# Peptides against a protein of PDB entry 5K2M, part 209

Target 1, 273 residues: chain A of PDB entry 5K2M
Amino acid sequence: MRIGITYTVLRREEMAIKERAGEFGEVVMLHEDDLLFPGNYDLDVVIIRNVSHFKALYTARLFESEGIPTVNSSRLIFEAGDKLFATLRLAGKVPVPEWKAALSEGGALRVPDSLGYPLVSKPVFGSWGRLLAKVNDRDSLEAVLEHRKWMKNPLYGIHYFQEFVEKPGRDIRSYVIGGEFVGAIYRYSNHWITNTARGGKAEPCSDPEVEELSVKAWEAFGEGALAIDIFESEKGLLVNEVNPNMEFKNAARVTGADMAGKLVEYAVEVAKT

## One batch from the design tools (peptide; made by RFdiffusion4, then SolubleMPNN)

Design b2_p30_3_s1 (from b2_p30_3, 12 letters changed)
Fold by OpenDDE base, seed 4:
Structure b2_p30_3_s1 (fold): chain B 273 residues (1-273), chain A 30 residues (1-30)
Amino acid sequence: as target 1 above (273 residues)
Amino acid sequence: MALVEKYDEEAAPYEELMRELYKDAVDVAG
């Protein structure tokens, strides 16, 4: 077994994956600078750990074109890594926050007629809560839309909105790998954007409802390794988003779950299929 | 006592590094 691991920066996650992969076979670390296609890679599977969503997507697709399976697959990265495409998959299987998509400013201006205020404006791509806006009124909506006109990336012209979900000062992040629930944490934050970057605390989450919902959310995609962000709302649990480029160092530490091992085991299974 | 750990303060240097490395990159996955 020859296991490739693509990476941008050697993080704790990549170190853990490398260590665990070494128990199953030869490990080939592939920095982004080492990647050139078309190539003749002697690998049975590649674990994709590129930081950039687009670099991860294209790297996965390039290896797949050489007949080498990837974890995650380019399909999964594409569908799960886009907030709108992920919502389209999730909405048919699990409860999600109410959402609207608009393809023009004129369409976007009508979104409050359906969802009311406050709204959350999200870019369809990006991480760490970047360019998330709480839109409280018409004036703020117009401002967000105006600013987006001047952004260079055409994907900012895709207007994705959610209802603002009141959360109990925390959210849930769960992990499902190969259809198996691996673990979950509560992420505490005093800000409406819950993120690790903002000095929050993590605690283990042991809730059977979270486990069941997490597996169902994963089944909406049907493959790979996903981190799942779940909101506790007055309406019950809502699946907000999924992440195909999961960070798990904090969750692994807090839960004691062997997330790196589970990821490698799944990659080895994929290689044998 | 549930081990309430702060998010790894060492994530901040990495996030700062990634923000610096990808200053113009909007699609850094987190």
Scores: peptide ipSAE 0.009, ipTM 0.444, DockQ to the pose 0.400; fails the geometry check
Fold by OpenDDE base, seed 2:
Structure b2_p30_3_s1 (fold): chain B 273 residues (1-273), chain A 30 residues (1-30)
Amino acid sequence: as target 1 above (273 residues)
Amino acid sequence: MALVEKYDEEAAPYEELMRELYKDAVDVAG
């Protein structure tokens, strides 16, 4: 078994994946600077750990074009890594926050007619709560839309909105790998964006409803390794988003779950199919 | 006492690192 691991920066997650992969076979670390296609890669599977969503997507697709399976697949990265495409998958299987998409400023200005205020404006791509805006009123909506006009990436012209969900000072991040629930944490923050990068506390989440919902959310995609962000709302649990390029350092530490091992085990299974 | 571990203050250096590495990129950190 020869296991490739693509990466941008060697994080604690990549180190843990490397260590666990070494128990199953030969490990080939592939920095972004080492990747040139087409190539003659002698690999049975590649674990995709590129930080950039687009670099991860293209890297996965390039290996697949050479007959090498990837974890995650380019299909999963594409569908789960786009917030709108992920919502389209999730909405048919699990409860999600109410949402609207608009393809123009004129369309976006009508979103409050359906969802009211406050809204959350999200880019369809990006991580760590970047460019999330709580839109409380018309003036704030106009300001967000005006700023988007001057952004160079055409994807910023895709306007994705959710209802604002009041959270109990925390959210839930769960992990499902190969259809198996591996763990969940509560992420505490005083900010409405509960991102770990802004500081916070993590605690283990042991809730059967979270476990069941997390597996159902994974089943909307039907493959790979996903981190799942869940809100505790007045309407019950809502699946906010999924991440096909998960960070798990804190979750693994807090829960004691062998997330790196589970990811490698799944990659080895994928290599055998 | 549930080990309420602080989220690693190292996340800020990583975000800064990624912002620096991808400052000219539209998708700075995936």
Scores: peptide ipSAE 0.008, ipTM 0.452, DockQ to the pose 0.228
Fold by OpenDDE base, seed 5:
Structure b2_p30_3_s1 (fold): chain B 273 residues (1-273), chain A 30 residues (1-30)
Amino acid sequence: as target 1 above (273 residues)
Amino acid sequence: MALVEKYDEEAAPYEELMRELYKDAVDVAG
């Protein structure tokens, strides 16, 4: 068994994955600078750990073009890593926050007619709460739309909105790998954006409803390793988003779950199919 | 007692670095 691991930066996650992969076979670390295609790589599977969503997507697709399976697959990265495409998958199986998409400024200005105020503006790509805006009124909506016009990436012209969900000062992040629930944490924040970067705390989450919902959310995609962000709302649990390039160092430490081991075990399974 | 950890405040510099590296139309997963 030869296991590739692609990476941008060696984080705690990549080190843990490397260590666990060494128990199953030969490990080949592949920095982004090492990747040239076509490359005739001698690998049975590649674990994709590129930080960039787009680099991860293209890296996965390039290995797949050489007949090498990847974890995650390019399909999963594509669908799960885009907030709108992820919503389209999730909405068919699990409760999600109410959402609207618009393809023009004129369309975006009509979103409040359906969602009301306050609403949340999201880019379809982005991590760590980047470019999330709580939009309380018409003036703030116009301001967000005006700023988007001056951004270079054409994907900022895709306007994705959600209802604002009142959260109890926390959200839930769960992990599902190969259809198995691995663990979950509460993420506490004093801000409406619950993010690790903002000085929150993590606690173990042991809730059967979270476990069931997390597995159902994973089943909307049907493969791979996903982190799942869940909101506690007055309407019950809502699946907000999924992440196909999950960070798990804090969750692994808090829960004691062997997330790196589970990821490697799944990659070995994928290599054998 | 369930282990309670603070989010690593040192993650913010890393996230900022990644945002800077990928500012040109590339997103960072995390």
Scores: peptide ipSAE 0.008, ipTM 0.433, DockQ to the pose 0.356
Fold by OpenDDE base, seed 1:
Structure b2_p30_3_s1 (fold): chain B 273 residues (1-273), chain A 30 residues (1-30)
Amino acid sequence: as target 1 above (273 residues)
Amino acid sequence: MALVEKYDEEAAPYEELMRELYKDAVDVAG
């Protein structure tokens, strides 16, 4: 078996994936600079670890065009990596924060009529809490919308909003690979944005409700490897978003779960189908 | 004892690195 691994930067995750993949066959590391299409790739499966969502998406689709399956698939990357498209999948299966989407400034200005204040403005793409805004009032909403007008990417013209969820100073990140729950962590933060970059603490999360909800959230997509972000709210557990290009170094360390191994095992299964 | 680990302070260097690598990229990391 020949396993490709595409990557932008060799992180701890990519190193772990490489190491585990070596147990199943020949590993071919493919840096972004080495990727040209159409190409003559002799691979049974490709694990997609490009940092950019769009690069990951296009890389997956390009390999699929050569008849090589990918983990994750371009379909999954597309649907899970867009917050709005992910919400559309999730909302049919699991509890999600209340949300609204608007396709114009005029539409966006009416969102508070439904969601009230405070609300959260999100871009439909991007990671690490970039361009997330807590919108407390009309003036703040107008400011966010004004800034969006001048952003070059037309996707910033897609206005996605959520209710502001009060968190107990933490959120949950779980991991589901091939439909199997692998593990979960609590991410502690004193900021309303629970991001790894801000020196938060991670603790293992052992909660059967989280496990069940995480699997159900994965079933909304029905394939691949997903990180799932869950909020503890007064309404119960809410699935906020999923990530088809998951970071797991901290979660693996804290839980002791072999996330890299599980990812490789799933990729090997995909290669055999 | 639940292993409480600090999130790697390395996330900031990584984000900085990615911002530098993708200065004009709308999507630096997905």
Scores: peptide ipSAE 0.011, ipTM 0.485, DockQ to the pose 0.284; fails the geometry check

Design b2_p30_3_s2 (from b2_p30_3, 12 letters changed)
Fold by OpenDDE base, seed 1:
Structure b2_p30_3_s2 (fold): chain B 273 residues (1-273), chain A 30 residues (1-30)
Amino acid sequence: as target 1 above (273 residues)
Amino acid sequence: MALVEKYEEEAKPYEEELKELYKDEDDVAG
């Protein structure tokens, strides 16, 4: 078996994946600069670890065009990596924060008529809470919409909003790979945006309700490896978003779970199907 | 645990590079 690993930056996750993949076969590390298509890749499966959502999506689709399966698939990267498309799948299976999408500024200005204030403005793509705005009033909404007009990417013209969820100073990140719950962590933050990359602490989360909800959230997509962001709210657990290009260094450290091994095992399974 | 700890020092230089690359994700679509 020959396992490709595409990457932009050799992170702790990619090093762990490489090491575990070496137990199953020959490992071929593929930096983005090594990727040229059409190509003649002698690979049974490719683990997609490109940092950019779009680069990951296109890389997956390009390998699939050569008859090489990917983890995650281009379909999963597309559906899960877009916050709106992910919400559409999740909302049919699990509790999610109340949301609205608008395709124009005039539509976006009516979102508070349904969601009220405060609300959260999100881009449909992006990581680490970039361009998340807590919108407390009309003036703040108008400011966010004005700024979006000057953003270069046309996807910023897709206006996605959620209700503001009051969280207990933390959120939950869980991991489901091939339908198996692998682990979960609490991410603590003094800010309403909880992210460990912003100096948040991580602790193990051992909650059967989180495990059950995480598996159900994964079943909304039905394939691949997903990190799942869950909120603890007054309404109970809410699935906020999923990530098909998961960071797991903190979760693996805190839980002791072999997330890299589970990802490789799943990739090996995909290569055999 | 042990694998993640082993690569902690090796991955640290890439955390700043990763942060910069994530800023540039917005530029690739322009």
Scores: peptide ipSAE 0.020, ipTM 0.461, DockQ to the pose 0.368
Fold by OpenDDE base, seed 5:
Structure b2_p30_3_s2 (fold): chain B 273 residues (1-273), chain A 30 residues (1-30)
Amino acid sequence: as target 1 above (273 residues)
Amino acid sequence: MALVEKYEEEAKPYEEELKELYKDEDDVAG
């Protein structure tokens, strides 16, 4: 078996994936600079680890066009990596925070009529809480909308809003690979945005309700490897978002779970189908 | 190409933020 790994930056995750993949066959590391299409790639499967959502999406689709399956698939990257498209999948299977989407400023200004204040403004793409805004009032909403007019990417004209969820100073990140629950962590922060990449503390989460909800959230997409962000709310557990290009270094360290091994095992399974 | 370049300019702060987040790891690998 020949396993490709595409990457932008060689992180601990990519190093661990490379090491584990070497136990199953020959490993071909492919930096973004090595990628040219159409190509003649002799690979049975490709693990997609490109940092950019769009580069990951296009890389996956390009390999698929050559008849090479990818983990994750271009379909999964597309649907899970967009916060609005992910919400559309999740809302059919699991509890999610209340949300609204608007396609104009005039539409966005009416969002509080349905959700009230405070709101969270989110871009449909992006990581680590980038461009998240807590919108407490009308003046703050107008300011966010004004700033969006000056952004160059047309996707910033897609206005996605969520209710503000009061959290107990933490959130949950779980991992589901090939439909198997692999592990979960609590991420602690004094800020309303919790992320371990921004210096948040991580601790193991052992909760059967989190495990069940995480598997159901994965089943909304039905394939691949996902990190799942869950909120503890007054309404119970809510699935906030999923990530098809998951970071797992902190989760693997804290839980002892072989996230890289599970990802490679799933990629080997995909290569055999 | 031009659409990819526009996304690359928006991804640059993301790649730099990643390089900063993983800098402490390169110092352990060097």
Scores: peptide ipSAE 0.017, ipTM 0.521, DockQ to the pose 0.042
Fold by OpenDDE base, seed 2:
Structure b2_p30_3_s2 (fold): chain B 273 residues (1-273), chain A 30 residues (1-30)
Amino acid sequence: as target 1 above (273 residues)
Amino acid sequence: MALVEKYEEEAKPYEEELKELYKDEDDVAG
């Protein structure tokens, strides 16, 4: 078994994945500077750990073009890493926050007619709660739309909105790998954007409803390793988004779950199929 | 101790690099 690991930066996660992969075979670490295609890669599977969503997507697709399976697959990275495409998958299987998409300013200005205020404006791509805006009124909506016109990436012209969900000062992040629930954490924050990377407290989440919902959310995609963001709302549990480029350092620390081992075990399974 | 905790000190230099990458990610995607 020859296991590739692509990476941009050696995080705690990549070091843990490397160590666990060494128990199953030969490990080939591939920095972004090492990636030239077409190549003659002698690998049975590649674990994709590029930081950039787009670099991860293209890296996965390039290895797949050489007949090498990837974890995650380019299909999964594409569908799960775009917030709108992920919502389209999730909405058919699990409860999600109410949402609207608009392809123009004129369309976006009508979103409050359906969802009311407050809204959450999200880019369809990007991580760590960047460019999330709580839109409380018409003036705030117009300001967000005006700023989007001056952003360089044309994908900022895709207007994705959710209802604002009132949360109990926390959200849930769960992890499902190969259809197996691995663990979940509560992420505490005094801000409406809950992110552990910004210094939030994490605690174990042991809720059977979270486990069941997390597996159902994973089944909307049917493959790979996903982090799943869940909101506790007055309507019950809502699946907010999924992440195919999951960080798990805090979740592994807090739960004691061997997330790196589970990811490698799944990659070894994928290599055998 | 989770396997990830073993690398806490070794990861510190790379966490600074990640912060810099995250600052520019909107520029790298653009």
Scores: peptide ipSAE 0.026, ipTM 0.625, DockQ to the pose 0.434; fails the geometry check
Fold by OpenDDE base, seed 4:
Structure b2_p30_3_s2 (fold): chain B 273 residues (1-273), chain A 30 residues (1-30)
Amino acid sequence: as target 1 above (273 residues)
Amino acid sequence: MALVEKYEEEAKPYEEELKELYKDEDDVAG
């Protein structure tokens, strides 16, 4: 078994994945600078740990073109890593926040007619609450839309909105790998954006409803390793988003779950199919 | 101790690098 690991930065997660992968076979660390295609890679599977969503997506697709399976697959990265495409998968299987998508400013200006205020404007890509905006009124909506026009990436012209969900000062991040629930944490924040990367505290989440919902959310995609962000709302649990390129250092620390081991075990399973 | 805690000190320089990457890249996932 030869296991590739693509990476941008050697985080705690990549170091842990490397160690666990070494228990199953030969490990080949592949920095982004090492990735040239077409190439002669002698690998049974590649674990994709590129930090950029798009670099991860293209890396996965490039290895797949060489006949090498990836964890996650390019399909999963594409569908799960785009907030709108993820919503399209999730909405058919699990409760999600109410959402609207618009493809023009004129369309976006009509979103409040359906969802009301407050809204959350999200880019379809990115993490850590980057470029999330709480839109409380028309003036704020116009400002967000104006700013989006000046952003260079054309994907900022895809206007994705959710209802604003009132949360109890926390959200939930769960992890499902190969259809198995691995663990979950509460992420605490005094800000409406609950993310541990912004200095939030993490605590273990032991809730059977979270476990069941997390597995159902994973089943909307049907493969891979996903982090799942869940809101506690007055409507019950809502699956907000999923992440096919998950950080797990805080969750692994807090829960004691061997997320790196589970990821490697799944990659080894994928290599054998 | 979780396996990720074993690498806390070793990963520090890379976590700093990652913070800089986060400032410049729009599509960082995690």
Scores: peptide ipSAE 0.428, ipTM 0.908, DockQ to the pose 0.900; fails the geometry check

Design b2_p30_3_s3 (from b2_p30_3, 11 letters changed)
Fold by OpenDDE base, seed 1:
Formats: C-alpha cells, sequence, structure tokens
Structure b2_p30_3_s3 (fold): chain B 273 residues (1-273), chain A 30 residues (1-30)
C-alpha cells in the first residue's frame, strides 16, 4: 500500500495522518510545490490536505485522472466545499437554516421579502467565517452588495443568504468518516460566529441526536470524510454547513477520538475498492 | 473534568500564517 498525502502546510492534522498512514504502508508526502501533472504517480490512494479549497479540488481531480482514488474525492470536495451546493444536498435529507440564493443584485435585494431580517450573507466558498455578514436591515444589505461588485472572483456574484439563527452561545462540530460518526464538540463563543479561528472553548459533545443527524448529513453526500457544523436552534438541530477539508486537532484532543486514524483507515478502504 | 480547550492561543498564529500564504486567495479551507 502506497499512500500519498498532499499538503500545503504540515499542521498537526497532517502529522497525525502521516503517522497513522505509516502503519498501513509506505507514505509519500507531497507538498504543493512537488505536484506536477501528468506525473505518473505510483500511489494506491491520495489523502488530500491542501489548505486551499480550489487547490484541493484540482489536486483530487488530477490524481483521479491518473486512476488514483482520493480522500476526499473531487466530487465531494466540489459539492461539500461550496456552501450553496452543500445546502442543495443537505436540504433534501436534514433540517437546514432557511436559505435563499440570488444570481444578481436585483435578486439579492428581494431576499428579505422571503426570509426577513436579520439575514446572514455568506460567500459560497471560504473558511473561518470570512466575509460572513449579519445583515440587519436594507442599508446593510445594500452595503454588502456594493462591496461584492468590487470583488475580483466572479463567485462573489453568487449571493447566498441564510436566516440568522439564534444560538445558545455555541455551535456543534461533528465528524463523520466513511459513514461512521467519529466524534463531536461544542464550540463556545460570545460572538455570533462560533468559528475556532475567532477564539472560544471546545468541549466534548455526547448527544445521540447529534450523532444521528451527523450521519444523515453525511449520507446526503454518501462518501468521504466530513466535518459537520450544527446549530442548536429554537426549531431544533440545524445542519449549517459541511467541510471536506476538516481541521480536527482540537476536536481530536478534546474528544480523544482517533480522527487521523479513521481517515487513514477509510483511505485504505477506498484504495481497495 | 471535561477537557476544555481554548482556541484563542492557537488560532491566531495559524490564521496569520494562512493569510500570509493565501493573501490573494479567499479559498482557504479550514
Amino acid sequence: as target 1 above (273 residues)
Amino acid sequence: MALVEKYEEEAEPYEKKMEELYKDAVDVAG
């Protein structure tokens, strides 16, 4: 078994994945600078750990073009890593926050007619709560839309909105790998954005409802390794988003779950199929 | 005692590093 690991930065996650992969076979670490295609790679599977969503997507697709399976697949990275595409998958399987998409400023200005205020404006791509805006009124909506006109990436012209969900000062991040629930944490924050990058506390989450919902959310995609962000709302649990390029160092530490091992085990299974 | 981790101390160095590496790229996964 030859296991590739693509990476941008050697994080705690990549080090843990490397270590666990070594138990199953030969490990080939592939920095982004080493990736050229076509490359005639001799690998049974590649674990994709590129930091950039798009680099991860293209890297996965390039290996797949050489007949090498990836974890995650380019399909999963594409669908799960786009917040709108992820919502389209999730909405048919699990409760999600109310959402609206618009393809123009004129369409976006009508979103409050359906969802009311406050809204959350999200880019369809990005991490760490970047470019999230709580839109409380018309003036704020117009400001967000004005700023989007000047953004260089055309994907910023895709307007994705959610209802604002009142959270109990925390959210839940769960992990599902190969359809198996691995663990979950509460992420505490005094800010409405509970992303770990903005500070906070993590505690273990042991809730059977979270476990069941997390597995159902994973089943909406049907493959790979996903981190799942869940809100506790007055309406019950809502699946907010998924991440096909998960950070798990803090969750692994807090829960004691072997997330790196589970990821490698799944990659080895994928290599055998 | 529930193992509670503070994210504040680890997030800032990582974010800064990722911002430096991807200054022009908003597509950083986390």
Scores: peptide ipSAE 0.007, ipTM 0.482, DockQ to the pose 0.383
Fold by OpenDDE base, seed 4:
Structure b2_p30_3_s3 (fold): chain B 273 residues (1-273), chain A 30 residues (1-30)
Amino acid sequence: as target 1 above (273 residues)
Amino acid sequence: MALVEKYEEEAEPYEKKMEELYKDAVDVAG
């Protein structure tokens, strides 16, 4: 078994994955600078740990073109890593926040007619709450739309909105790998963006409803390793988004779950199929 | 300029900032 691991930065996650992968076979660490295609790579599977969503997507697709399976697959990265495409998958299986998509400024300006205020404006791509905006009124909506016009990436012209969900000062991050629930944490923050990268506290989440919902959310995609962001709302649990490029160091530390081991085990399973 | 290149130009500063944040988080956890 030869296991590739692509990475941008050697984080705690990549170190843990490397260590666990070493128990199953030879590990080949592949920094982004080492990636050249076509490359005739001698690998049975590649674990994709590129930081950039698009770099991860293209890396996965490039290995797949060489006949090498990836974890996650390019399909999963594409569908789960885009907030709108992820919502389209999730909405048929699990409760999600109310959402609207608009393809023009004129369309976006009508979103409040359906969702009301406050809204959350999200780019369809990006991590760690980048370019999330709480839109409380018309003036704020116009400002967000104006700023988007001056951004260089045409994907900022895809306007994705959610209802603003009032959260109890926390959200839930769960992890499902190969259809198995691995663990969950509460992420505490006084800010409406609860990402632990902003200094939030993490605590274990042991809730059977979270576990069931997390598995159902994973089943909307049907493969791979996903981190799942769940909101506690007055309407019950809502699946906000999924992440195919999951960070898990805090969750692993807090829960004691061997997330790196589970990821490697799944990659080894994928290599054998 | 390709969509990916535009994304990289916009994402790279943020990714670098997150890398710095990860370093700080390692130092605080240690």
Scores: peptide ipSAE 0.007, ipTM 0.463, DockQ to the pose 0.043
Fold by OpenDDE base, seed 5:
Structure b2_p30_3_s3 (fold): chain B 273 residues (1-273), chain A 30 residues (1-30)
Amino acid sequence: as target 1 above (273 residues)
Amino acid sequence: MALVEKYEEEAEPYEKKMEELYKDAVDVAG
């Protein structure tokens, strides 16, 4: 078996994936600079670890066009990596925060009529809480919309909003790979945006309700490896978002779960299908 | 490639900065 691994940066995750993939066959590391298409790639499966959502999406689709399966698939990256498209999948299967989408400033200005204040403005793409805004009033909404007009990427013209969820100083990140729950962590932060990349404390989460909800959230997509962000709210557990380009170094360390091994095992299964 | 990189640089300068930060952070998260 020949396992490709595409990457932008050789992180702890990519090193762990490389090491575990070596137990199953020959490993071919493919930096973004090595990728030309159409190509003649002798690979049974490719694990997609590009940092950019769009680079990951296009890389996956390009390998698939050559008959090489990818983990994650271009379909999954597309649907899960867009916050709005992910919400559309999730909302039919699991509890999610109340949300609205608008395609114009005039539409966006009416969002508070449904969601009230405070609300959260999100771009449909991006990571690490980038361009998340807590919008407390009309003046703040107008300011966010004004700033979006000056952004060059047309995707910033897609206005996605959620209700503001009051969290207990933490959120939950779970991991589901090939439909198997692998583990979960609590992420602690004093800020309303909980992100482990900003130095938040992580602790193991052992909750059967989180496990069940995480599997159901994965089933909304039906394939691949997903990190799932869950909020604890007064309404119960809410699935906020999913990530098809998951970071797992902190979760693997805290839980002891072999996330890299599980990802490789799943990729080997995909290669055999 | 160069035009797409330029468009990504213009559209998502933060993602590029994070990619650069991750290059350096492999050593610091020890």
Scores: peptide ipSAE 0.007, ipTM 0.439, DockQ to the pose 0.044
Fold by OpenDDE base, seed 3:
Structure b2_p30_3_s3 (fold): chain B 273 residues (1-273), chain A 30 residues (1-30)
Amino acid sequence: as target 1 above (273 residues)
Amino acid sequence: MALVEKYEEEAEPYEKKMEELYKDAVDVAG
């Protein structure tokens, strides 16, 4: 077994994946600078750990074109890494926050007629809560839309909105790999954007409802390794988003779950199919 | 006591490094 690991930055996750992969076979670390295509890669599977969503997507697709399976697949990265496409998958299987998509400013201005205020404006791509806006009124909506017109990437013209969900000062991050629930944590934050990047504490989440919902959310995609963001709302648990390029160092530490091992085990299974 | 570990101590150097590396990156997976 020859296991490739593509990476941009050698993080704790990539180190853990490398260590665990070494138990199953030969490990080939592939920095982004090492990647040229078409190429003669002698690999049975590649674990995709590129930091950029689009670099991860294209790297996966390029290896797949050489007949080498990837974890995650380019299909999964594409569908799960876009907030709108992920919502389309999730909404058919699990409770999600109420949402609207608009393809024009004129469409976006009508979103409050359906969802009311406050709204959350999200780009369909991007991480770490970047360009998330809580839109409390018409003036704020107009300002967000005006700013989007001046953004270079045409994908900023895809207007994705959710209802604002009141959270109990925390959210849930769960992990499902190959359809198996691996673990979950509570992420505490005093900010409405619960991102690890803004400081906070993590605690283990041992809730059977979270486990069941997380597996159902994974089943909306039917493959790969996903981190799943869940909100505790007045309506019950809501699946907010999924991440096909998950960070797990904090969750692994807090839960004691062998997330790197589970990811490698799944990659070895994928290599055998 | 559930191991309440602060994200701050380990995340801050990494996140700062990632922000520096990807300040212009629109599509960073996080």
Scores: peptide ipSAE 0.007, ipTM 0.495, DockQ to the pose 0.399

